# Peptides against a protein of PDB entry 7Q4I: the designs that were tried, part 228

Target 1, 281 residues: chain A of PDB entry 7Q4I
Amino acid sequence: HENSTIAERLYSEVRVLCWIMTNPSNHQKKARHVKRTWGKRCNKLIFMSSAKDDELDAVALPVGEGRNNLWGKTKEAYKYIYEHHINDADWFLKADDDTYTIVENMRYMLYPYSPETPVYFGCKFKPYVKQGYMSGGAGYVLSREAVRRFVVEALPNPKLCKSDNSGAEDVEIGKCLQNVNVLAGDSRDSNGRGRFFPFVPEHHLIPSHTDKKFWYWQYIFYKTDEGLDCCSDNAISFHYVSPNQMYVLDYLIYHLRPYGIINTPDALPNKLAVGELMPEI

## One batch from the design tools (peptide; made by RFdiffusion4, then SolubleMPNN)

Design b2_p29_5_s3 (from b2_p29_5, 13 letters changed)
Fold by OpenDDE base, seed 2:
Structure b2_p29_5_s3 (fold): chain B 281 residues (1-281), chain A 29 residues (1-29)
Amino acid sequence: as target 1 above (281 residues)
Amino acid sequence: PPFFEYEEEYLSDNSIEGFILFALLRQLR
């Protein structure tokens, strides 16, 4: 027996459209495993590709394949969402076909925020963008207003948003969003622990897994710890998760239970006004 | 290094971390 009443409430009140960045060669290899695992917990799930796949619910965007086209794919994906799906959700998550997401934890983080607040969340990095930007691999989530500003205000203006399709997609969207006053939110929990992660859990949980000179420690916007304090108990995402690991994570998170341990969720915070953010920790 | 396990993912990932990791892998070759 499981009590999911609060999760069901948040599913209804904090609607999330998840779009997955993929390509035709990964439809069967990776994307279908997202659909069979964590993607089923999104309110809407769309795979953004260069080829249509009705079984996967993949959309063919007018873009080429390869690394140099991923920024172009991101722009076209959000244009497509704005045109067809802007009212289907309150929040719009970008993830890769090797990102694993605990959608319930994301809804918990997003609950106090208005979708009309121009804000987005993810694993915040500090270089290149003054307010920071969110790691593409860890996944990032835009409010409905953030999507509107991105598509309507930023994309049509070459001075605000890069017209070329080249560049790191996460850096480029970060620049565009900053230029239209979409705020780079703080996704950390009340203990200051991160929720979005650009690597697998093992790389974050194991102390000294990387040297202190590893680039990640220079890029992370907020100070983070190693070990068990690296990651929120309500962590949202991990990257570079293999298809097999997605099923393992699904089992560990949603099925495996330590007998006799009951988790009582914390009370939901008060809802914020439009434009209001939670205090930074 | 443990990051070699994700070489294909780094090749397809156009995020900043993907760029950095790809560059690191190329330097190790």
Scores: peptide ipSAE 0.316, ipTM 0.836, DockQ to the pose 0.052; fails the geometry check
Fold by OpenDDE base, seed 5:
Structure b2_p29_5_s3 (fold): chain B 281 residues (1-281), chain A 29 residues (1-29)
Amino acid sequence: as target 1 above (281 residues)
Amino acid sequence: PPFFEYEEEYLSDNSIEGFILFALLRQLR
């Protein structure tokens, strides 16, 4: 009994390729559950691995496994996307195999932006990169132009982008993107609430879940609150989501309904010109 | 600096190890 007309429109107009960071040991344990839940709402879903898996749609990238190779995997993933899929989408989401994403909310956030605008979005952190960078765990989404600049302009130049495969994946891509003038966008909603989250909902929703000395509070680019005000009603992603919780979230978000409550979506904002960003809050 | 392997347990919903790992990785930069 749902009216999905706007969601269907956005599915067509805001095309998202989701690539999932995974490894062969997690193809069945984690990645397949992404495919069976939120990943099915991407326009294109690809699993970036070190082994090919046709059942999963996993690609074997020429990289090793482990944290020390995540940056290498990210570089190869975006190279692969650029070579094979750059025209298959307007926006290119990186997520982990334990990231949960509400793709419709991401499309809503992205709707006003041109994919030709060199911009990317996610949970913005402030250290190491002047403009900030997006948390790898929360997932981050690049415009088509951002991908082009990353692959064509940044990656081939060791002065712009780290050639080694080691390092913090999200920091390194953040450096590369900054060096090619890809803007670190503001993903917050109109109320200043975040949309991309590097932890599970519970971590953000429960006040005083962590000490204020917790690194996260020093890393966040924008001031944020805990509790119900932590998170946009149009939140996009959460991290450290178990396979079981992915199905729970799918049920809660897409099936469970409070009887007698109808959510009327806000009107879509006006489209921005190429290079234009929404005003920061 | 110490290097960390990808481990499912570090990303567990009920484990702070993932958070620690994340923080440690960032501190190495």
Scores: peptide ipSAE 0.146, ipTM 0.724, DockQ to the pose 0.082; fails the geometry check
Fold by OpenDDE base, seed 1:
Parts: sequence; structure tokens; C-alpha cells
Structure b2_p29_5_s3 (fold): chain B 281 residues (1-281), chain A 29 residues (1-29)
Amino acid sequence: as target 1 above (281 residues)
Amino acid sequence: PPFFEYEEEYLSDNSIEGFILFALLRQLR
């Protein structure tokens, strides 16, 4: 009943490896629900943990558990990807086990870019890193070249990348990537609306949910609005999504349709050369 | 307060937003 020809084309041309940050206590509680919902739309899906789980496809990384080890887990995850999977995809998404991602919308955003361009995308924040950095919770996606530079050039050099495992993982990877000239891309759509979100849809879509003193408004790199104008029609991710909400979102996005309304997709943009970015909007 | 329902997620999230939200929750108690 549905024509998915363009989505199928993008699935082949814009290959995405998704790695999910999780832990053994969340394998059944959270991670399996990612696998059963949006994670099945990745070209490759890997769960990064401290324990192996063959049912989940979880990898046991050589890291401890706990909040203070998540930067260490991120470093080991990308080392693992580079060693085993660098040629399995063009783009490499980090997400949490409570992040929901519309992978087709991410492929649409990434389509014009070369995977050999040193770039990454997500919800860009402005503090601590000059070019900005991407929210860890909203998820962020690295090009193949960005992964190479991170693992080969940044990680081995303590002057470029923090050797300790402590700190906010998204800030730390942002510093490392900047130091190897990986560009923090603009993930906004052609209308200037965001695509990656560090909270659930309700918190972004409902006006006056937070006041302007709320930290988010001070951290966001690009000016953003609340209400229906907060979010792209091609939004990519939301964070703090419960397992139940993942199934609801899957139903609403992929199954529920208003009868008689047909969505015609926009034309794909022209592909960019290696090193070229889309113009700022 | 906004986002109070995500307390457990804030404890496990070491992203910058997780750190900030966790700190905010502690200040409210």
C-alpha cells in the first residue's frame, strides 16, 4: 500500500551504523525495545555494553559501568567500530537506549554529504567548544572520515583528546573532534527548524513548557522556537523516550495515516564535493 | 517542575543535559 522507493534508495546510498549506549541492567528493560522499533531501520545495529548479549547483539567493551565511565565507553565503542565496522557504513550514529530516531529523516539530511567529509551532526550546543558540540542524548552522527580522525588522530594524543574516562561524553568528544578539524555541522532543515532533540516531543512542541531562563535556551547553538515551529517535519531524534513511547512513536510515524492526505517528498538536493557543507541558513 | 519525571534517566545519562538536569533536581530537594 505504500511507495517506499526513495527510502529504499537512501537505505542503500546512505548506509548508517547505529550504536546504542546501554548497560547490562538495561538490555531487557530498554535496549531490546530500541531493537524492536527504530533500530531495525539502521543498516547495522550494535549495542555497546559491558556484557555480551547474543540475543540483543550487545558487545562487551573493556569499560566499567556507571555514570563516570560513559566517556570511556564512547571511546571504546568508536575504537571497536573502527576496527571491525568502519567499512560497513558511511555514517555512524551514537544514541542512548532511550533515544528514538527516524532513520529515514537522518538519511535525507546526510544524503548530500560525502562520508569522506570530516563532519558530524546532532543537536548543537554552544558552551565549552568553540565550534559547538552535539548533545549526547539527542544522538549524534559521524561521517566515516570523522570516525577515522577521532580514533586514529585524536584518541592516541592526550593533547588532542582527554585520556581519562571521566567527564560529559558529548562535550569531550566535541573537543576531540574540533582538535582534528572535524566540523560541527548544521542539522537544521531548509526552514531553519531543528532535527535532533534532547527531550521528548511534548517538551518541544508545547509552548511555555519552560521559561526562557531554562538552561536549554542558553545552550542551544542556533536560535529555536517552541510550539509547532520547534521541530522539522523531517525531525530525526528525541530523547528520554520510554520503551512504551517508542512503540507509540513507531505506530504514529510509520502506520497511522490521515485518509486522503498524501505526503509528496521534496526533491533530493545535489550531492556536495568532499569537504563541502550545505550553506548556513 | 519540568522534566521531573525523568529522574532515573538523569542518573544514568552523563551527557551535558543529563548533568545539568540532575543538578537541577538536586537543587529542588
Scores: peptide ipSAE 0.265, ipTM 0.817, DockQ to the pose 0.052
Fold by OpenDDE base, seed 3:
Structure b2_p29_5_s3 (fold): chain B 281 residues (1-281), chain A 29 residues (1-29)
Amino acid sequence: as target 1 above (281 residues)
Amino acid sequence: PPFFEYEEEYLSDNSIEGFILFALLRQLR
């Protein structure tokens, strides 16, 4: 039997609302599998779509579908969250319907931080935004204060936030957040290893799958190693995860255990003051 | 963005082997 006492504590103290970027064509194909796997470990799970689906708990946002509307959908999603759910969680995760997230590892990363600190986390990229921005595919998580600043301060001001719905969603939110002094946090573990990944584990863990000329190496904000040293033992997210792979990951991460091996979790770090970040590694 | 150009290639190379490897590594801790 597993001891989940710490995980249960973190579930209560580090409340996470997960919103999933999806569309009507993917409700059954992808989104429902998120709901049946890692999404059930969120404190609140909402699917942001263009059509309502009561079985999925999908919200119909007033946006069109297509890749050129992702920024529009993100803006409307956070407006919806702010209006209806801002007090239902402390942290607000965006993920795609093919992102897999280990929510307990995310809670562990977030535990020291105040939700009143204007900060967000993810896979930090360096281009286009001075402080960096978080890769959309890896998923990114905003503090409650970050959501407030985004919706209340940034979105209403065309000088701070792009009014047009075009553009790269992750870059545009990154610009908006920077303009309202939301900090792009460092999601790396104490060993300097990444936790949010814009690709599947295979592409990160296997050196033969990494091309040094690949755009990813030019985009990453923090230097990362290849192979097994690329990834935290407490990794949070992977992208391009098929529905079948989600069930495999769920089984392997939460159900399959070696008999007689009981892991003792590391002690929780001290909580930070409002506005304080972890020291740079 | 350059990310978009490689999306199809990465989806095609998506195998279960990497996921199994990751999960096994986690269990071996």
Scores: peptide ipSAE 0.050, ipTM 0.675, DockQ to the pose 0.720

Design b2_p29_5_s4 (from b2_p29_5, 16 letters changed)
Fold by OpenDDE base, seed 4:
Structure b2_p29_5_s4 (fold): chain B 281 residues (1-281), chain A 29 residues (1-29)
Amino acid sequence: as target 1 above (281 residues)
Amino acid sequence: PPFLEFEEEYLSDTSIEGMILFALRRWLS
């Protein structure tokens, strides 16, 4: 009863490998719910852990658990992807096991870009990295070329990429990527609305008259409004989504329909040349 | 305050924002 022709086309033309940051204690609590919801819409879904889980399709990376090893896990995850899966997709999404992603919207955003363009997208934060870096929780997506540069050029060079495993993984990868000229893209839609969100929809959608001193407003790279204007109609991700909320979101997004309202997709933009970015809004 | 109404169980340890939120919660308790 729905026309998914364009979505199917993008599924084929904009191949996304999703890797989920998780740990053994979260395999059943969180990760499996990703697999049962939005993760099934990835072209390939891999859970990066410290223990193998065949039911989940989890990979045991040679890293310890704990906050101080998250950067190490990220490095090993991308090394694993590069070694085994670099040609299995065009784009490589990192997400947490409490991140919800509308993969179709991500494919729409990525469609004009060449996977050979050294670029990555997400919720861009300002501090620590000149060009900005992408929030780890909101999820960030690297082009194939970005992965190549990260693994082949950045990781082996301690001057370009932190060799130890400590630090905030999203900040550290952001530093590494900048050092190999991977561009921090602009994920905003044509109206300047964000697509990747480091919090749940409620926190972004509801004007809370938050203290402007709240760290988030200082960290966001692009000025963002509160309320319904905060978020693109083609939003891609939300963070801190509980397992139960993942199923709710799946229902609301993919099943619930207001009768008599049919959304017609916008025309796809023209494809960009290698190295070309969309004009900034 | 907004953004602090999360259960600790659902806070991600992987993100800078998670680290900040965790720190803020501890500071506010």
Scores: peptide ipSAE 0.243, ipTM 0.771, DockQ to the pose 0.066
Fold by OpenDDE base, seed 5:
Structure b2_p29_5_s4 (fold): chain B 281 residues (1-281), chain A 29 residues (1-29)
Amino acid sequence: as target 1 above (281 residues)
Amino acid sequence: PPFLEFEEEYLSDTSIEGMILFALRRWLS
């Protein structure tokens, strides 16, 4: 008895390719569960690995395994996307194999933006990059134009983008994107609440869960709160979500319903022109 | 601290938060 008409519309109009950062050891342990839960709601789902897996739809990128190769894997992933899939979607989400994403909420956030606008969204952090950068674990989404600029303009130029494969992948891509004038967007909702989260819901929802000196409060670009005001009602992502928790979240979000409560979605905003961002909150 | 609740398998990435959490876990454990 569910009405998903508007979600279906957005599925068609806001096409999202999701690529999942994974490795061969996590194909069965973690990545498979992404595919069986939220990943099936992407328009296209690709697992970026170092080994091919036809069952998972994993791509073997020309990178080694290990902690110091994630930046290299990110570069190769976007090169692969640009070469093979740049026209398959309007927006390109990077997520980890322990990130959970409510894709419908992401489409809602992205709806007004042109994919030809050089912009990307996520959980914005303030250190290291002047305009900020997006947390890798929370996942970040690039417009088609952002991907083009990253791959075509940034990656080939060592002055714009780090050539070696070392470093924090989210910081490094943030530097590269800034250098080609890809804007670090504001993913907060109209109430100023965040949508992308680098931790599990519990860590954000419970007040005083962390000390005031906890690094997160120093890194977050925008002012944020704990408790129910921590998170948008249209939150997009959470990180460090175990495989079991993915199924729980899938059930809670898409199946469990309080009887007698009908959610009426807000009206869609007007489309923005190319290069235009939503006004400041 | 939140990072103590995570299993080691979640602290294997080189994202900034992963690096920080891994470093903290490694220092405290």
Scores: peptide ipSAE 0.259, ipTM 0.778, DockQ to the pose 0.064
Fold by OpenDDE base, seed 2:
Structure b2_p29_5_s4 (fold): chain B 281 residues (1-281), chain A 29 residues (1-29)
Amino acid sequence: as target 1 above (281 residues)
Amino acid sequence: PPFLEFEEEYLSDTSIEGMILFALRRWLS
């Protein structure tokens, strides 16, 4: 009873490989729930871990576990993708095992861009990196060219990319990508609303009496509003989503419908040339 | 603050927001 023609078209034209950052202790607790919910809407889904899991389709990367190894894991994950899967998709999403992603909305955002454009998208933060960098928890998506530049040009050069495995993975990849001229894109919709979110929907939608000095407001690259205007109608991701909430979100987004309300999708924008970006809003 | 609502399991990652939230939680404890 549902018309998914445009979504099916975008599934074919905007191919997304999703890799999930996880660890062996979270394979059953968290990762499997990603696989059973939003991960099934990726063109390809891979779980990057330190141990192999054939049921989950988890890859054992040559990295240790712990808080200081995520940068190492990110580097190895993209090396693995480049070696084995670079032609399996056009775009390559990093997400955590507690990130929820509406993949159709991501395809919509990415549609006009060429995969050969060196660009990546996510929730842009402003500190540490001049052009900004994307929040790791909200998830970030690299074009095929961005992956190539990261793996082939940045990683082998210690002057361009940190060789040590320590540091915040999202900051470090942001530095590396900047150094190889991968652009930090603007993920906002035409109304200037964000699409990638580093917290659960509730924390963004409900005006918080948080102090203006709260770190998040100092870190966001683009000014955002609180309340319903915080978030695009075509929002892409949320972070700190529990396994149970993943199923709730799946139900709310893909099953629950207000009777008598029909959403007509906007027309797709024109495709951009290689190297061209949408105008910033 | 919103970060107090997060479970410790969500603060175990090395994303910048996770690191900040973890640090803040430890500072407030």
Scores: peptide ipSAE 0.257, ipTM 0.774, DockQ to the pose 0.064; fails the geometry check
Fold by OpenDDE base, seed 3:
Structure b2_p29_5_s4 (fold): chain B 281 residues (1-281), chain A 29 residues (1-29)
Amino acid sequence: as target 1 above (281 residues)
Amino acid sequence: PPFLEFEEEYLSDTSIEGMILFALRRWLS
């Protein structure tokens, strides 16, 4: 009985390819549950692994498994996307097999931007990269132009992009993207609230008794509050979400409704020109 | 601390936050 007209419009106009970082041991344990929940709302969903799985739609990338190979897997994943799928979407989301994403909210954020603008979004961290970089766990989304620049301009040049497969994948891609002038966008909403989150909702919504010297507060690029004001009403992602919690979130977000409360969506903003970003808050 | 309650299986990735959380867990264990 719900009206999804605007969501359907955005599904068509803001096409998102989601690729999921996974491994063979997690195909059934984790990745399958992404496919059965939020992943079905992507325009295209691909699981990037080291082994093929036809049931999951997993791709076997030419990489080894293990913690030290995530950067290598990220490079191969985007190479694969560029070769086979660059025109299948406008935006390209990386997520982990324990990331939960509200794809409609991501489309809303991306709507004003041109996919030909070299930009990417996520939970921006400030260390190591001058313009910042996006947290790997929270997931990050590249424009089509950003993917092109990454694969065609950055990856082939060891001076622009690390050839070794070691290192934190999110930091390394952040360095590469900066080196080819892909902009680290601001994913915050108009109220300055974050949309991409590197932890579960509970850890963001519940004020921690941790000291502000905790690493997360030193890493976050934009200052944010704890509690309910931490997160946009149109939040996009959370990390470290268990398979069971994915189904809970799916139910809470897409099925459970408080009777008598009708949400009227805000009007879509005007589209930006190529190369133009939303004003900083 | 709230982050100590993460399952060990979630601390195996090499994203920056995963690396930090893994290191913290190992240090505290």
Scores: peptide ipSAE 0.254, ipTM 0.774, DockQ to the pose 0.064

Design b2_p29_6_s1 (from b2_p29_6, 14 letters changed)
Fold by OpenDDE base, seed 2:
Structure b2_p29_6_s1 (fold): chain B 281 residues (1-281), chain A 29 residues (1-29)
Amino acid sequence: as target 1 above (281 residues)
Amino acid sequence: DEEIKKELEEDLKWWQDSLDAGKELPLPE
């Protein structure tokens, strides 16, 4: 038996709605495994698709399928959330059906922030958007105020937000959010280690796994180290996680314990005022 | 669940193989 008192507190105080980007062909292949693993730790879990699935709790968005429609799905997903679920959570996570998320670690990161602060978090990339944007694959989380600004202020204005459904969804939402003064937050821990990762753990943990010319090193907003220092002990997400890997990660993170080693959680930081951010490291 | 057990075993093998051989990272979308 473990002591989950702090995790239970954060579950109630830092409410997270997770929406999963999926398609009808992946409902059974991928999405159901999200529901059976990390998705069950969200306060609310919704699958955003082009077809309804009552078993999965999937919503049929009025968009087509394919990579060129991902931006359309993102817009419609947040419109749907704003209309039906804006008060069901404080924070709104976008993830793919092959993203794995440690929701407790996300709640820990988000705890000091007000949901009324216009901010969002993820793996920050530097190209295309001045303040940066969050990698789509790693998943990104918007505050309630960020969702409001996105849906109410950005989406209706073609000068602020792209009206068509084409383009890289993560870049496009990043542009829209910047245009309505939603801040691209720093998700790094107190040691400067990242929490959201656009690849599987092995690709980040193994030193010199990639060439220095690999696009990732040009895209990352913050300097990152290799090896065990790449990643926070409180890492939040990984991408390109297969359905089987989700179950492995669930076992490793939530069940497997080294006998005689007890992890004591750090004290929670002080809560920030509305509009206040943690100091950059 | 024997199916889950089998899937876990296959995935553990995949992880080990990946650690041993290394894999190329996917290109961004």
Scores: peptide ipSAE 0.030, ipTM 0.520, DockQ to the pose 0.064
Fold by OpenDDE base, seed 3:
Structure b2_p29_6_s1 (fold): chain B 281 residues (1-281), chain A 29 residues (1-29)
Amino acid sequence: as target 1 above (281 residues)
Amino acid sequence: DEEIKKELEEDLKWWQDSLDAGKELPLPE
């Protein structure tokens, strides 16, 4: 028997709508497995696609398919959320259909923040955007106020937000959000360890001198350690997670327990005032 | 502590390599 009292409290107090970036070819191959694993722990789960799927609860957005339309899909997804679901949650997570998220750890990170604070969190990258932007693959979460500002203030103004659908999705939303004074938050834990990761656990936990890691170290906003010290004990997300790996992660995180080890949750921090951020480490 | 850490990293790598090599887990219908 598990004691989930704190997790249940946070489920009620820190409501998260998760929207999943997918396409019709991935509904059965990838998105379905998100729904069957970590996606079930969101307060609301929506799959954003170009085709409707009633079994998946997928929404057909008025966008074309392809890598060049990801920015267009993100804009339409948040428009849809604002129109239909802005009051259904406090926080709004974007994830890919190969992103794995520990939603309870995200709620823990978000707990002190007001959803009326214009802020968003993720794996912060330093290039292209002065305050930084959040990596698309790691997933990023907007406050309700951030969504409002994005949809109502940024999107209608081509000077604030790119009107065409081209460009890197994560960079473009980062520019738009900066232009409406949505703050790029610090998602690191109290030890300075990252919580959102743009790669699989192996690529972060095991030091490898791959070309992919080379650019990553240049892009990360906050310097992190390599190896097992790279990642928070309360990590939130990983990217490039296969369907098989999602089930493995679900088993390891939620079912497998070391006998005789009782985890006592840390006390919840004090809530912040509207507009207040945690001090940077 | 360092030896345990190294062993864990090796085990994790082995596990990931096994998944990448096409060991399919039975997926729910």
Scores: peptide ipSAE 0.025, ipTM 0.429, DockQ to the pose 0.027
Fold by OpenDDE base, seed 1:
Structure b2_p29_6_s1 (fold): chain B 281 residues (1-281), chain A 29 residues (1-29)
Amino acid sequence: as target 1 above (281 residues)
Amino acid sequence: DEEIKKELEEDLKWWQDSLDAGKELPLPE
């Protein structure tokens, strides 16, 4: 008894390939729960691993495991996407196997943008990269043109992109993307509220749980408040979400309804030209 | 950055494990 007409339209017009960062030890523990929850709402879902898993649809990338190889895995993942899937979607989301994503809200954010615009979105951090970079854990989404520039222009050039597989993957891709003029977009809503979150909902929604000295407040590119005003009503992602919490979130977001309350969606914005961005708030 | 993330992951895991065990704990700092 749900009207999904607008969501169905956006599913067709804003095609999203989701690739999930995982490893063989997490295929059953974490990744399968992504596939059974929010991952099913992607137009294409691929798990990027070091071992193949036909049940999961996991790809074995030519990389080792461990934190020191995350950047290597990200590079190989986007190479794989460019070679096999660049025309299968308009937008390409990276998420971890403990990231939860409301894909419909991401499509809503992306709708006005051309996939030929060199742009990417996520939770923007300010250190290390002049224009900022997107938090790896919150997930980040590249336009088709951004993927092309990353794989074709940045990766082959050691001066533009780190050849070593070590380092923080989110910082390193951020540097590479900046060097090929891919813009770090603003993912905030019209009220200036964030949409991509590097922590669980409770960490963002409950005020005064973190000291002002907590690293996050030094890293965020845009100033945000704590509490209910922290988060957009159209929030896109949360990180450190346990497998059980994924099912709880699926229930709360897609099944649980307060009887007699009908939500009318906002009108879609006008589409932007190629290279045009929404005004910063 | 990676070290900070590791510490945060450990804290969040501890928090989640505590919730799963029926404990209500404050969020990690």
Scores: peptide ipSAE 0.021, ipTM 0.483, DockQ to the pose 0.063
Fold by OpenDDE base, seed 4:
Structure b2_p29_6_s1 (fold): chain B 281 residues (1-281), chain A 29 residues (1-29)
Amino acid sequence: as target 1 above (281 residues)
Amino acid sequence: DEEIKKELEEDLKWWQDSLDAGKELPLPE
């Protein structure tokens, strides 16, 4: 009984390649559940690992495993994407194997933007990077131009991008992107509600869920509220989502319907020119 | 998948419980 015409249109017009950060030990435990849930809604889905897995569509990147290699893996992942897939999509999402993404909501957010605009989106954090950086766990999405600048302009220059594989991958890519004038976009909706979340829905939706001294409140770039006003009705991602929770979310979002309530999508906004961003709210 | 279905049912209960009672956020990785 669903009308998916607009979602189908956006699937065609806002092409998203999703690459999933994983490792061989998580191929079966976590990554396969991404593939069976939200990952199937990407235009292309690639799992970036240290070992090949044909069943999963995992790529073996020339990097070691462990926390100190996450930045190395991110660099190699985007190099791989640029070499093999830069024209296969318009937008390039990084997510973890415990990130859940509502891809349709991401397409809705991205629709106005040109892929040739050097921009990326996610949960913006304020430390370390002047313009901010996007939380790795919440997932972040680069435009095609952002990927090009990252791989072609930033990575080859040690002054612009860290050559060592150590460090926090999200901070390091944030530094690199800033150094090549890729803009850290505002992913909030028109009501100022966030769309990318570095935690599970529960932790964002419940008022007074956390101590105000919790690090998150010091890291978040934009002011955020708690409760139902914390999160956009068009939220895009959550982190620390277990494999089971991915299936729950899939059911709740795509299958469960309140009888007699039909959501009609809002009209799409006008497309922006190359280099143009939505006004700050 | 019957296994997934069973796990889903269990997790739905968990989810409902979570909505009723908040938990502490995890530490950053």
Scores: peptide ipSAE 0.032, ipTM 0.528, DockQ to the pose 0.060; fails the geometry check

